# Peptides against a protein of PDB entry 6RO1, part 19

Target 1, 216 residues: chain A of PDB entry 6RO1
Amino acid sequence: LGKEIEEYIHKPKYCLPFLQPGRLVKVKNEGDDFGWGVVVNFSKKSNVKPNSGELDPLYVVEVLLRCSKESLKNSATEAAKPAKPDEKGEMQVVPVLVHLLSAISSVRLYIPKDLRPVDNRQSVLKSIQEVQKRFPDGIPLLDPIDDMGIQDQGLKKVIQKVEAFEHRMYSHPLHNDPNLETVYTLCEKKAQIAIDIKSAKRELKKARTVLQMDEL

## One batch from the design tools (peptide; aimed at target 1 P17 R108 Y110)

Design b2_p14_4_s4 (made by RFdiffusion4, then SolubleMPNN; from b2_p14_4, 7 letters changed)
Fold by OpenDDE base, seed 1:
Structure b2_p14_4_s4 (fold): chain B 216 residues (1-216), chain A 14 residues (1-14)
Amino acid sequence: as target 1 above (216 residues)
Amino acid sequence: SSLIEKSTIYIPAP
């Protein structure tokens, strides 16, 4: 269901009007989740379909993304990789095909005019982190119907299915499917394990920092 | 467009 909505919102005919400088967008490329980045600009490239000779325009959006420093060392030939959760990373302007946008936010940031300085790019990361603090339940998304004006009947049917599913989840008391309780308990345990791993990594980092201070 | 401006939340730089 979420993926079916993504298939509509990433279409150039719908999303291009919203890809203004400073727009928050979520970028995913195969197994690489970059998370939230900021639109810098977009361009239309001419492309020719190899089998038909038909002109199929490619839309490329330049997005300021948090990248791993390791991927930047090989930047001449290798695609940028997302920063690891425990890595500081570096904000880089990455050319992204528009269909790799998994979400578009209602939020627009004021961005520095010059993004060549590292400090200016890193200031945008601070701004994204501030937005994430302001929206603890998640960065607000553009509504595909109300905000993006998508009139496609296929999308309306997908949304109606989501709403009907949510309504069924709330109207059927979760009480009677023992498999749902097990799935929720497993999801809560997985969330708790993720928190515990993050706390343990912080303690291990503190312990290593103390050990490094004792070696100085 | 009026739709884009109505749906947009502007956040100042910190």
Scores: peptide ipSAE 0.416, ipTM 0.887, DockQ to the pose 0.637
OpenDDE base, seeds 2, 3, 4, 5: peptide ipSAE 0.408, 0.405, 0.406, 0.390; ipTM 0.885, 0.883, 0.881, 0.882; seed 4 fails the geometry check

Design b2_p14_5 (made by RFdiffusion4)
Pose (drawn by RFdiffusion4):
Structure b2_p14_5 (pose): chain A 194 residues (1-46, 58-67, 79-216), chain P 14 residues (1-14)
Amino acid sequence: LGKEIEEYIHKPKYCLPFLQPGRLVKVKNEGDDFGWGVVVNFSKKSLYVVEVLLRCAAKPAKPDEKGEMQVVPVLVHLLSAISSVRLYIPKDLRPVDNRQSVLKSIQEVQKRFPDGIPLLDPIDDMGIQDQGLKKVIQKVEAFEHRMYSHPLHNDPNLETVYTLCEKKAQIAIDIKSAKRELKKARTVLQMDEL
Amino acid sequence: PVNPDKATIDVPPP
């Protein structure tokens, strides 16, 4: 569901109007993410590209690392979430100290909103009047309710058990696909003709 | 029609 919501938000017809300088954006590509960042401007490429400060062809910052902000151009279809907040940015972003200042400014925004950095309502704000997105948002609130209700959500060992479950789940996916092709390969093809 | 300024929360630097 989360990824499905992102695809609606990826549509440039809907998200480009809200990519004003200083807008907070979360970016993820093929798995790894850079946390949150701020946009500077955007233009066409070659698809659209926006230049965004992120924590880090570079890779994202690790959890233990304090991080160093760097501006990088990214494709618009790599934005996972967009916030209601537009934090102020310096005019000349060339200095390193200013880049650290922005990192500290967002650290203060995250504090002002411990419930999470507010996101744009894709309907009330972004204008996605598509009916499919309605049923998606409904399933999200319902499944989030199911998640926090699960006895394991609070358990500190949840991440330890969740990984063993993830491994065991992937092995099972292989067995399924492997059996699928085996049922096909083992099949005699011309028996119906006969 | 949408207006981004109405859906924006401004945050000044400290």

Design b2_p14_5_s1 (made by RFdiffusion4, then SolubleMPNN; from b2_p14_5, 4 letters changed)
Fold by OpenDDE base, seed 1:
Structure b2_p14_5_s1 (fold): chain B 216 residues (1-216), chain A 14 residues (1-14)
Amino acid sequence: as target 1 above (216 residues)
Amino acid sequence: SVNPEKFTIDVPLP
């Protein structure tokens, strides 16, 4: 179900209004998980489908991502790769197809106007790390229904199934059944997505209050 | 119409 929700969220018709500069987004390309990055800008490219002549616009978002330093040296021939857990990496602006966005946060960072200096790019990494520290249970997500306004009945049925499962999980004390772990890993991903949506709304309300208190 | 800015928390740079 997490993948089913992702298939709605990454659609340009739903996500483009939320891809403002500074928006936190999670980027995943096949096996490469870049984790959380920051939107710099987006562009619409005219693409013509070679077989139908239909206009299929490609949406490219420039995202500031933590990349491996080795992949950046070969940037003329190789795609940027995510930084390894143990490496510092380097923050780089990477053009990403919008369908590679696996999550969109309710959080939007202030970003430097000039991202050409390495120090300005690395300052944004410090800001992401500060957000992660403020949200120990995970960076808050946009609600696909209440925040993104997705009215699709398929998505509503997916979310209702997640919520009905969460309610059953909390109402029954889990006995240690190993077949539960596989259902629980899917349902913890579901529950974690719905908890992340509901906690994100509660934390959005709290963090807006905290950010207003830190400005006072 | 959903206003995306209403659901955004602007976090200042540390």
Scores: peptide ipSAE 0.041, ipTM 0.669, DockQ to the pose 0.627
OpenDDE base, seeds 2, 3, 4, 5: peptide ipSAE 0.032, 0.033, 0.037, 0.036; ipTM 0.649, 0.712, 0.650, 0.737

Design b2_p14_5_s2 (made by RFdiffusion4, then SolubleMPNN; from b2_p14_5, 5 letters changed)
Fold by OpenDDE base, seed 3:
Structure b2_p14_5_s2 (fold): chain B 216 residues (1-216), chain A 14 residues (1-14)
Amino acid sequence: as target 1 above (216 residues)
Amino acid sequence: MVDPEKYTIDVPLP
């Protein structure tokens, strides 16, 4: 279910408008989880598929990621590796294929204009860590339907299943009400209420984040 | 039409 949502979010047609400089994104490449990074920019690359004659556009996003110090030595020839949990690591600008974005946050950071100095890159890590402290339940995500405007019926069905599953995990078993349609409409209304609570909690978190930013 | 700014939280540098 989470992976199925990711397959929609990482599509260029949906995510590119949200890849502004400073946007918080999660990057995952198979076994390599970089966690939260910050978008610097993106670029369009031409991919020539040898068999189709069609030029499919590849998109590469440059993301500030916490990398292992070992990966920096080999960065000319090897892909960057995520910092180990016990490692400080170093923030590096890493070119990432857009399909490797596992999540997109509603949060956008102000970033230094010059990211060449190590201290400027490491200041962004401090900002990410501060945002993580402000959001103990996790950094807020863009809603794929309400925020990203994804109208795909397949995604809507996946989200409804996730919300119904989450609701079943947190609510006592609803008695077997024999009217499945009424349970679906109640689950849709309750999913809509959960979306409305999530949106209201998000607006409250936004207001609180703005208020906490005005107090700093 | 998608508004990429409507639901954005801008966080200044500390």
Scores: peptide ipSAE 0.240, ipTM 0.838, DockQ to the pose 0.626
OpenDDE base, seeds 1, 2, 4, 5: peptide ipSAE 0.094, 0.045, 0.038, 0.104; ipTM 0.761, 0.655, 0.640, 0.779; seed 4 fails the geometry check

Design b2_p14_5_s3 (made by RFdiffusion4, then SolubleMPNN; from b2_p14_5, 5 letters changed)
Fold by OpenDDE base, seed 1:
Structure b2_p14_5_s3 (fold): chain B 216 residues (1-216), chain A 14 residues (1-14)
Amino acid sequence: as target 1 above (216 residues)
Amino acid sequence: MVDPEKFTIDVPLP
């Protein structure tokens, strides 16, 4: 379901109006998750389909992404790689095909006018991290219908399925049983009473053993 | 027409 929504959002006809400089976007390339980055600009590239000669325009977005420093050293021929979890990484402007955008945020950052200095690029990472702190449940997404204005009936059906699934999860008797807290509290009380009975029996057995030693 | 700027939360640099 989330992947089905992604297939609509990354379509150029829907997302291009929202790819302004400073827009937060999530980038995934195959096995490489770059996480949240910031749009710098986008460009339309003319591509010719090899079999039809038809012009198939490619849309490339330049995104500030947290990259591995190792990938920067090999940058003449190798694609940028995401920073490892334990790595600081470096913010780099990476050309990304628009279909690799997995999410688009409602959040737009102010970005430095000159991104050539590393310090200016790293300041944007601090801004992303500040946004992530302000949104502990996740960076807010553009709504594909209400915000992006996608009128596609296929997407509406996907969203209705998500909403119906969420409604079933919340309507599940295990989530709506107000007695679950009462049952947990009763189970904890029974467990505590069982511990207390076991401790009291151990103390009584020790006291009887001491009394038997005084009678010997 | 959807105005993308209406749906943007502008966050200043720290």
Scores: peptide ipSAE 0.038, ipTM 0.682, DockQ to the pose 0.603
OpenDDE base, seeds 2, 3, 4, 5: peptide ipSAE 0.032, 0.030, 0.035, 0.018; ipTM 0.648, 0.599, 0.666, 0.550

Design b2_p14_5_s4 (made by RFdiffusion4, then SolubleMPNN; from b2_p14_5, 6 letters changed)
Fold by OpenDDE base, seed 1:
Structure b2_p14_5_s4 (fold): chain B 216 residues (1-216), chain A 14 residues (1-14)
Amino acid sequence: as target 1 above (216 residues)
Amino acid sequence: AVDPEKYTIYVPLP
């Protein structure tokens, strides 16, 4: 379901108006998850389909991404790689095909005018990290219908399925009963009381058996 | 018309 939504969002006809400088976007390239980056600019490239001669415009967005320092050493020929979890990495401007955008945030950062200095690029990472701290449940996404204005009936059907699934998950008596903790605590207390009553009855029966043996 | 700024949250530089 999330992937089906991505197939709409990354379409140039929908996302291009929202690819302003400073827009937070998620970038994924095959197995490489760059996470959240910041749009710097975008460009339209002419592409000619080899078999039809049809002009298929490619849209390339320059995104400031946290890259591994290892990938930057060979940067003349190698694609940038995401920073490893334990790596600080370095923020680099990476040209990304628009269809590699997995999410678009409602958040737009103010960015330095000059991104050539490393310190200016790294300041943007600090801003991303601050935004992530402010949104512990995740950076807010643009709504594909309400914010992005996508009127596609296929997307509406996907969203309705997500909403119906979420509603079923939340309406499931086991997850949304605020009394489930109370019921669990009451069940545990009742179980403990039942154990205590059973132990006390066993002790009383033992004591009575000892008293009956002393009367014999 | 789609307004790309309407629901935008702006975050200043640190």
Scores: peptide ipSAE 0.398, ipTM 0.913, DockQ to the pose 0.606
OpenDDE base, seeds 2, 3, 4, 5: peptide ipSAE 0.254, 0.394, 0.280, 0.296; ipTM 0.873, 0.911, 0.881, 0.887

Design b2_p14_6 (made by RFdiffusion4)
Pose (drawn by RFdiffusion4):
Structure b2_p14_6 (pose): chain A 194 residues (1-46, 58-67, 79-216), chain P 14 residues (1-14)
Amino acid sequence: LGKEIEEYIHKPKYCLPFLQPGRLVKVKNEGDDFGWGVVVNFSKKSLYVVEVLLRCAAKPAKPDEKGEMQVVPVLVHLLSAISSVRLYIPKDLRPVDNRQSVLKSIQEVQKRFPDGIPLLDPIDDMGIQDQGLKKVIQKVEAFEHRMYSHPLHNDPNLETVYTLCEKKAQIAIDIKSAKRELKKARTVLQMDEL
Amino acid sequence: MKNAKSDIVFKPEK
C-alpha cells in the first residue's frame, strides 16, 4: 500500500506544483533511503529532476553517522512522500556551514512535530481525484489500526522476530516459485493432443 | 506553482 500511494504522488501532473524551494521531501531508490531532504528547484531532464539536500552517486548516511548534507539531483519518480512544511533555506548554499544549518533546521522541525512531519493530503491538497487512491488510503488506515493492535508491536524483540520471519518468508517464496516451474517442467505437453 | 491549504512556512531563528 505504501508503495502504491507513492506512485500516485510520483505523477508529475500532481506533485510538481508543490515542489517549491524549501519543501521537505523523503526519497527512496531501489531500497535504500536518505531520510528527509529539502528541495531547491526543479527542471526537465534528458522525466523531471529536482535538486534536493539529503543526508549522505553518493549513498545515504548510516544510522550511527551524524551525517553531512549534500545537494544532489534526483528523479521525481524517486520521491516517496511530500510534506506540508516549507522550511527557509539560505540564498547561497555553497558553504558547508549553511548545509549543516539546514540539517539543524530540520532537526528542529522534527521536534515541533513528534507525531511525524505532516504530509500533503493527496486529495484535499494535491488534487488526485482518482477513485483507486480512495480505496488505497482506506486500507492503509485499517492496516495501521491492525498493526498497532498486534500484541507484538510493542514488544522490544519485535525486530529480532520480524527478521527471522522475513527470512523464513523468503525461503517459502522460493519453494513456491521453484515448485511452480517444476510442475511446469515435469508436465507432459502433448497429452491433450493424444 | 500552487499553494497547499495545509502549507506551513518555517523560518529558523538566527

Design b2_p14_6_s1 (made by RFdiffusion4, then SolubleMPNN; from b2_p14_6, 4 letters changed)
Fold by OpenDDE base, seed 2:
Structure b2_p14_6_s1 (fold): chain B 216 residues (1-216), chain A 14 residues (1-14)
Amino acid sequence: as target 1 above (216 residues)
Amino acid sequence: MKVAKSEIIFIPEK
């Protein structure tokens, strides 16, 4: 279900209006999980479908991501790789296809105007880490219905299934079903997205909240 | 650009 929700939220028609500078987003490319990064800007690229010759616009978002230093040395020819857990890494602006956004946060950061200096980029990592400290249960996500305004009935059904599943998990100790492990791994990601949506709904009033680090 | 109803603006410490 989390993946099913992702299939909606990463569509340009839904997410582009929310890809403002400073928006927190998660980036995942196949096996590479970059975690949380910050939107710098986006661009529309012309693409021609090889089979039909039809123009299929590609949307590229520049995201400030924590990258491995090794991948940066060869950055002219090699794709950026996420920093290893034990690595310091370096924040870099990486062009990302919009469909590689696995999550979009309700949080926006103020970012430096000039991201050329390493110190300015690394300051953004500090800010992300501070946000993560403020949200120990996870950075709040945009609600696909209430925030993003997705009207797709398929998504509504997915959300209803997630909510029903969560309700069942809380109401029935599913403790005894041996198939729980495989279901739990899919359902933990699924439940985490639903919990993140539901917790975000509970904690976030319908108003722009300015979080100053000094006041929280 | 759309503003999310639940939007949070985080201002880093200087």
Scores: peptide ipSAE 0.402, ipTM 0.878, DockQ to the pose 0.722
OpenDDE base, seeds 1, 3, 4, 5: peptide ipSAE 0.401, 0.397, 0.386, 0.399; ipTM 0.873, 0.872, 0.870, 0.875; seeds 4, 5 fail the geometry check

Design b2_p14_6_s2 (made by RFdiffusion4, then SolubleMPNN; from b2_p14_6, 5 letters changed)
Fold by OpenDDE base, seed 2:
Structure b2_p14_6_s2 (fold): chain B 216 residues (1-216), chain A 14 residues (1-14)
Amino acid sequence: as target 1 above (216 residues)
Amino acid sequence: MKEAKSQIDFVPEE
């Protein structure tokens, strides 16, 4: 169910309006989980489908990601790899196909204008870590319906299934289906994220109100 | 493109 939601979120028609510079996004490429990164910019690339000759635009988002230093040395020829848990890594701007975005946060960071210096890129990692510290239950996600405005009935059905599943799991704790734990962890994370988004929206409304009150 | 209104602006603490 989490993957089914992801299939909607990463579609350019839905996510592009939210890919502003500083937006926190999660990047996953096959087995490579980069975790949370920050959008720098995006571009539309012309792509011609080899079989149909139809123009299928590719959307590439440049994301500042924590990469292994080993992959960066060969970055001219090799794809960037995520930093290993035991290494510091280095923040690098990586071109990512939009469909590789596994999550989009409601959080938008301030980023340095010049990301060429390593120190400026590493400062963004510190900012991500600070956000993670402020959100111990996970970085808040954009709501696909309320925030992203996705009206697709398929997504609504998926969400209804997730909600029904959450409700069933809440009401019937005894169904330890191992597949349920993964979905439940995703659903709990989503429900917690929805609560955290509501809480964060309330806090942000309060913080904006406080920031506006301090400017008055 | 209309900028998404639903965002949390985060400023790092100095």
Scores: peptide ipSAE 0.135, ipTM 0.727, DockQ to the pose 0.444
OpenDDE base, seeds 1, 3, 4, 5: peptide ipSAE 0.114, 0.115, 0.111, 0.099; ipTM 0.716, 0.718, 0.720, 0.710

Design b2_p14_6_s3 (made by RFdiffusion4, then SolubleMPNN; from b2_p14_6 with N3V D7E K11V)
Fold by OpenDDE base, seed 3:
Structure b2_p14_6_s3 (fold): chain B 216 residues (1-216), chain A 14 residues (1-14)
Amino acid sequence: as target 1 above (216 residues)
Amino acid sequence: MKVAKSEIVFVPEK
C-alpha cells in the first residue's frame, strides 16, 4: 500500500507543482535511502527515445542530500551515495529523477541563497535535523488528495484500505498470522503510512503556518 | 507553483 501511494505521488503531473525551493522531500534510489533532503530547483529534460518518436519528458530535481564523503571523490563519474548512519556526511546538491521522490513534506525550509559554501549546505542539515526532532512521529507529509489534488480513484481506494487497515490493526492486532514478520513489516509500513496520512490530514486542517524552530 | 492547503514554513534560527 505504501508503494502504491508512492507510485502516485512521484508522478510529475502530481508532484511538480510542489517542488518549490525549500520543500522537504525524501529520496530513495533502490537500496540507497538518502532520507530527507531539501529541494533547490527542478528542470525538465527532454528524453528523445530514438526509436519511438515519443518525447518522454524526464524531470530532474536538484535536492540537497546528505551524502557520503567517499562518494564525493568520484562524483564526476559515479552517482552520489547516502551517508552511512555513523558518518557525518556532507550535504550536496544532487540531481534526482523525480520518480525517486518517495515522500513530499508539507514543510518548507528557508534555505541560504548561496549554497556554494559547505557551511551553508551543512546549516540546512541542521535545520532538517531540528524539524525531525520537532516531529517525533515523522515529518508531516502532503496529503495526496487534499494538498496534491490527486483525483485518481485508485489512490482513494488505497488510502481507504490503509485507513481501514490501521483501524483494524489497532482494534484487532493480527497476532495469529504465521507470516507475522512479513505482515508486520508490511503492517509497520502501512501503519507508518497511515500515521503519515493522518499527520498530513491534521496539517491540512491547519492554516498555512510559519513555524520557527522554537515554535515547532 | 501550487500552495498546499497546509504548508509549514520552517525558519531556522540564525
Scores: peptide ipSAE 0.357, ipTM 0.862, DockQ to the pose 0.712
OpenDDE base, seeds 1, 2, 4, 5: peptide ipSAE 0.342, 0.292, 0.261, 0.347; ipTM 0.857, 0.810, 0.803, 0.862

Design b2_p14_6_s4 (made by RFdiffusion4, then SolubleMPNN; from b2_p14_6, 4 letters changed)
Fold by OpenDDE base, seed 4:
Structure b2_p14_6_s4 (fold): chain B 216 residues (1-216), chain A 14 residues (1-14)
Amino acid sequence: as target 1 above (216 residues)
Amino acid sequence: MKRAKSEIDFVPEK
């Protein structure tokens, strides 16, 4: 259910109103899971769809993320990488394409006004850890309907289908589920979104410091 | 910018 909802949540028309400074967000770029970070700000970038020539604005959100020190050495030319399991890492402000937000929390964290000092950035990590301690069952998420106000019938249908599928999957193996086609359709939609994102990011290709999905 | 209905303002401990 969470993965299917992500396809709607990360759309700028839905998430931008909630990307205030201090908003907890989860960032994932393919195999790179940064976990929970904190929104600093966002910016709009002009983009033209390569295939249509239509203006398709891209949104870059600056997120405080726990990054590997190795990735920081090449921060001018390469996208940041998440901290390794055995690495302390360092909190960095990373420009992230908004579609890489896998989750948006209802939690808005107080953050230092000046994030240039490393100590101020590291204090935010401590704060995230405090939030996680207070929510042992997981950091609370924005409800896509009740909080985010998403009225898209596609989302409602996805939720209904997933709920129905999960109910059936409890009693039947996936291969015997008549909604197997629904699962595939969701997977295909996800794949199509990934392709569309790949095409859209071409204009930002020179901005290699922007966290984005790898080219397929 | 919108405030979510379920929004939680979290203040870190000193």
Scores: peptide ipSAE 0.518, ipTM 0.918, DockQ to the pose 0.820
OpenDDE base, seeds 1, 2, 3, 5: peptide ipSAE 0.506, 0.506, 0.520, 0.484; ipTM 0.916, 0.915, 0.921, 0.910; seeds 1, 3 fail the geometry check

Design b2_p14_7 (made by RFdiffusion4)
Pose (drawn by RFdiffusion4):
Order: C-alpha cells, then structure tokens, then sequence
Structure b2_p14_7 (pose): chain A 194 residues (1-46, 58-67, 79-216), chain P 14 residues (1-14)
C-alpha cells in the first residue's frame, strides 16, 4: 500500500507544482533511503530531476553517523513522500556550514512535529481525483489500526522476531516458486493431444 | 497558485 501511494505521488502531473525550494521530501531508491531532504529547484532531464539536500553516486548516512548534508540531483519518481512544510534555505548553499545549518533546521522541524512531518493530502491538496487512490488510503488507515492493535507492536523484541519471520517468509516464497516450475517441468506436455 | 499557498507551511529558522 505504501508503495502504491508513492506511485500516485510520483506522477509529475501531480507533484511537480509542489516542488518549491525548501520543500521537505523523502526519497528512497531500490531499498536504501536518505531520510528527509529539502528541494532547491527542478528541471527536465535527458523524466524530471530535482536537486535536493540529503543526508549521506553517494549513499545515505548510516544510523550511527551524525551525517553530512549534500545536494544531489535525483529523479522525480524516487520521491516517496512530500510534506506540507517548506523550510527556509540560504541563498548560497555552497558553504558546508550552511549545509549543516539546514540539517539543524530540519532537526528543529522534526521536533515541532513529533507525530511526524506532515504530508500533503494527495486529494485535498495535490488534486489526485483518481478513484483507485481512495480505496488505497482506506486500506492504509485500516491496516495501521490493525498494526497498532497487534500485541506484538509494543513488544521490544518485535524487531528480533520480525526478522526471523521475514527470513522464514522468504524461504517459503522460494519453495512456492520452486514447486511452481517443478509442477511445470514435471508435466507431460502432449498428453491432451494423446 | 492559491491552493499551493494554502497547502504550504512556511518555517523560519531560529
């Protein structure tokens, strides 16, 4: 569901109007993410590209690392979420100190909103009048309710058990696909003709 | 443009 919502937000017809300088954006590509960042501007490529400050062809910052902000161009279809907040940015972003100042500014924004950095309502704000997105957002609120209601959500060992569950779940996926091809490979193909 | 202005929260640095 989460990834499905991102695809609607990826549509440039819908998200480009809201990519004003200083907009907070979360980016993820093929798995790894850079947390949150701020946009500077955007233009076409070759698809669209926006230059965004992120925490880090570089890779994202690790959890233990304090991080160092760097501007990088990224494709628009790599934005997972867009916020209602537009934090002010310095005119000349070339200095390192200013880049750290933006990192500190966002640390203060995250504090002003402990419930989470507010996101744009894709319908009330972004204008996605598509009917499929309605049923998606409904399933999200319902499954989030199911998640926080699960006795395991509060458990500190949840991440320890969740990983063993994830491993056991992937092994099972292999067995399924492996059996699928085996049922095919083991099949005699010309028996219906006979 | 007016819808964008209404959907935007400006934050000043301290």
Amino acid sequence: LGKEIEEYIHKPKYCLPFLQPGRLVKVKNEGDDFGWGVVVNFSKKSLYVVEVLLRCAAKPAKPDEKGEMQVVPVLVHLLSAISSVRLYIPKDLRPVDNRQSVLKSIQEVQKRFPDGIPLLDPIDDMGIQDQGLKKVIQKVEAFEHRMYSHPLHNDPNLETVYTLCEKKAQIAIDIKSAKRELKKARTVLQMDEL
Amino acid sequence: EEKIEKATIDVKPE

Design b2_p14_7_s1 (made by RFdiffusion4, then SolubleMPNN; from b2_p14_7, 6 letters changed)
Fold by OpenDDE base, seed 1:
Structure b2_p14_7_s1 (fold): chain B 216 residues (1-216), chain A 14 residues (1-14)
Amino acid sequence: as target 1 above (216 residues)
Amino acid sequence: SERIEKSTIYVEPT
């Protein structure tokens, strides 16, 4: 369901109006999860489809991302890699195709005007980390319908399924599932049987100890 | 747009 929503939000017709400088976005490229980064700018590139000759515009967003220092030392032609969890990494401005945006936040940061100094780029990482601390349940996302204005019926059906699922999860507290009550009663019976076995073994041990004292 | 500004949470730098 989350992936189905991503298929809508990363479409240029919906997301481009929200890709202002300072917007928090999540970037994922295949197996590489960069996590949260910050939009610096975007550009439209003219592309011609090789097979049809049709103009297929490519949208590239420059995103400030936490990258591995090792990947930056390798040739300017290699794709940046995300910083390892235990690595400090370095914030770099990375050109990203817009369809690689997995999430767009409601949050927009004030960013330094000059991102050439490493310290200015690293200050943005501190700001991202502060936002993450302020939102312990996760960085707030743009609502695809209310915020982004997506009117696609396919998306509305996906959202309805999510809401219906969430409603079922929350409206059926574990205690209202008749199967759960049966499982709990079975677990309680099993726990009681285990206690009864332990008590019976303790009584048998006491009885044996008393019998041994009478034989001594 | 007015919608974009209303939905945006601005966070100042630390």
Scores: peptide ipSAE 0.527, ipTM 0.929, DockQ to the pose 0.621
OpenDDE base, seeds 2, 3, 4, 5: peptide ipSAE 0.506, 0.516, 0.513, 0.513; ipTM 0.925, 0.929, 0.925, 0.927

Design b2_p14_7_s2 (made by RFdiffusion4, then SolubleMPNN; from b2_p14_7, 4 letters changed)
Fold by OpenDDE base, seed 3:
Parts: sequence; structure tokens; C-alpha cells
Structure b2_p14_7_s2 (fold): chain B 216 residues (1-216), chain A 14 residues (1-14)
Amino acid sequence: as target 1 above (216 residues)
Amino acid sequence: SELIKKSTIDVKPE
């Protein structure tokens, strides 16, 4: 279900307006998880494959990512690889296809104007780490409906399923109750309340974060 | 858009 939500948020139609410089994004390429990086810029690349009539424009976002130092040595021939957990790594600007964005944060960082110096790039890593410390439950995500304005009914159904599943998972003692329909209606009400509580907790967490940011 | 401004938390490096 999380993957199904990801399939919506990484679509250029929805995410491009939020890919401003400084935006925190999570990048995953197949088995390579780069974790959280920072948007530097994005560009539209016309994939004019002359023979396939579907001119699907490719969007490339330049993301400052923590990369393995070993991968940087081979950067001329090989794609950048994520830093190992125990490795310091090096922050590098990596061109990433927009569909490889696994998450988009509500957080935007101030980034240095000149990212050519290694020290300036590494300073951004420190800022990411500070944000991670401020959000022990994870970096806050853009809400796909409320923040990103996605109106797709398929996404709404997915979210409803996720919320219903989360509610069922927390309400597990009811596995043996034969009145599944009444439990479903109560679960829908309680799921709506849980959504409202989760939304309220997210808003409270956003508000607390804003308040904590105002105190910093 | 106003939506983008409301949904964005700007964090300054300490």
C-alpha cells in the first residue's frame, strides 16, 4: 500500500510543483537506497525517441545525495552508489529521474549557492542530519491530498484502504467477532477518527515543528 | 501556489 501511494507521488504531474531547490526528497533506485537528499534543480528532458510516438517527457531532478566515495572514482562509467551505513560518504549532485523519488518532505532547507566546494555539499548533509534528529519518528512527508492536491480517486481509495488496514491492525482483538459488518462500520468511523487523529497529530507535529523552529 | 507555501516547512541550518 505504501508502494501504491509512491506510484502517485512520483508522477511529474503531481510532484514537479514541489521540487523547489532545498526540498528534501528520498531517492531509491532499485536496490540502491540513497535515503534523504536535497533538490538542487530539475529539468525537462525530451526523450525524443524518434521511433516511439509516445513523447513522454522525461524529467530529471538534480539531487544532492550521500554517495559512496568508491562510486565517485568510477563516476565516468558507473552510476553513483549510495554510501554504506558505516561510511561517511560524500554529498554529490546526482541527476535522478523523477519517478525514482520515493518520498517528498514538507521540509525545505536553505542550501549554499555554490555547491562546487565539497565543504558546502557536506554542510547540507549536516543539515539533513539535524532535521532527522528533530524528527525522531521520521522526516515529515507532504500529504498527497492535502499538501500535493492529488484528486485521483484511485489514490483516495488506496489511502482509505491503508487507513482501514491500519485500523484493523490496531483493532485485532476483533478477529472472532461474527458481526464483521458492524465492526466494519465501527472501523470506518474509528478509521475516520484515526485519520482525523493522525491528521491532527500531523498538524500538531507540523505546528510543534513550526513552533520548535520558531524557538530555534 | 498558496498550497505550496502552506505545506512547506523552511528549516534554517543551525
Scores: peptide ipSAE 0.124, ipTM 0.724, DockQ to the pose 0.644
OpenDDE base, seeds 1, 2, 4, 5: peptide ipSAE 0.105, 0.020, 0.020, 0.030; ipTM 0.695, 0.512, 0.502, 0.624; seed 5 fails the geometry check

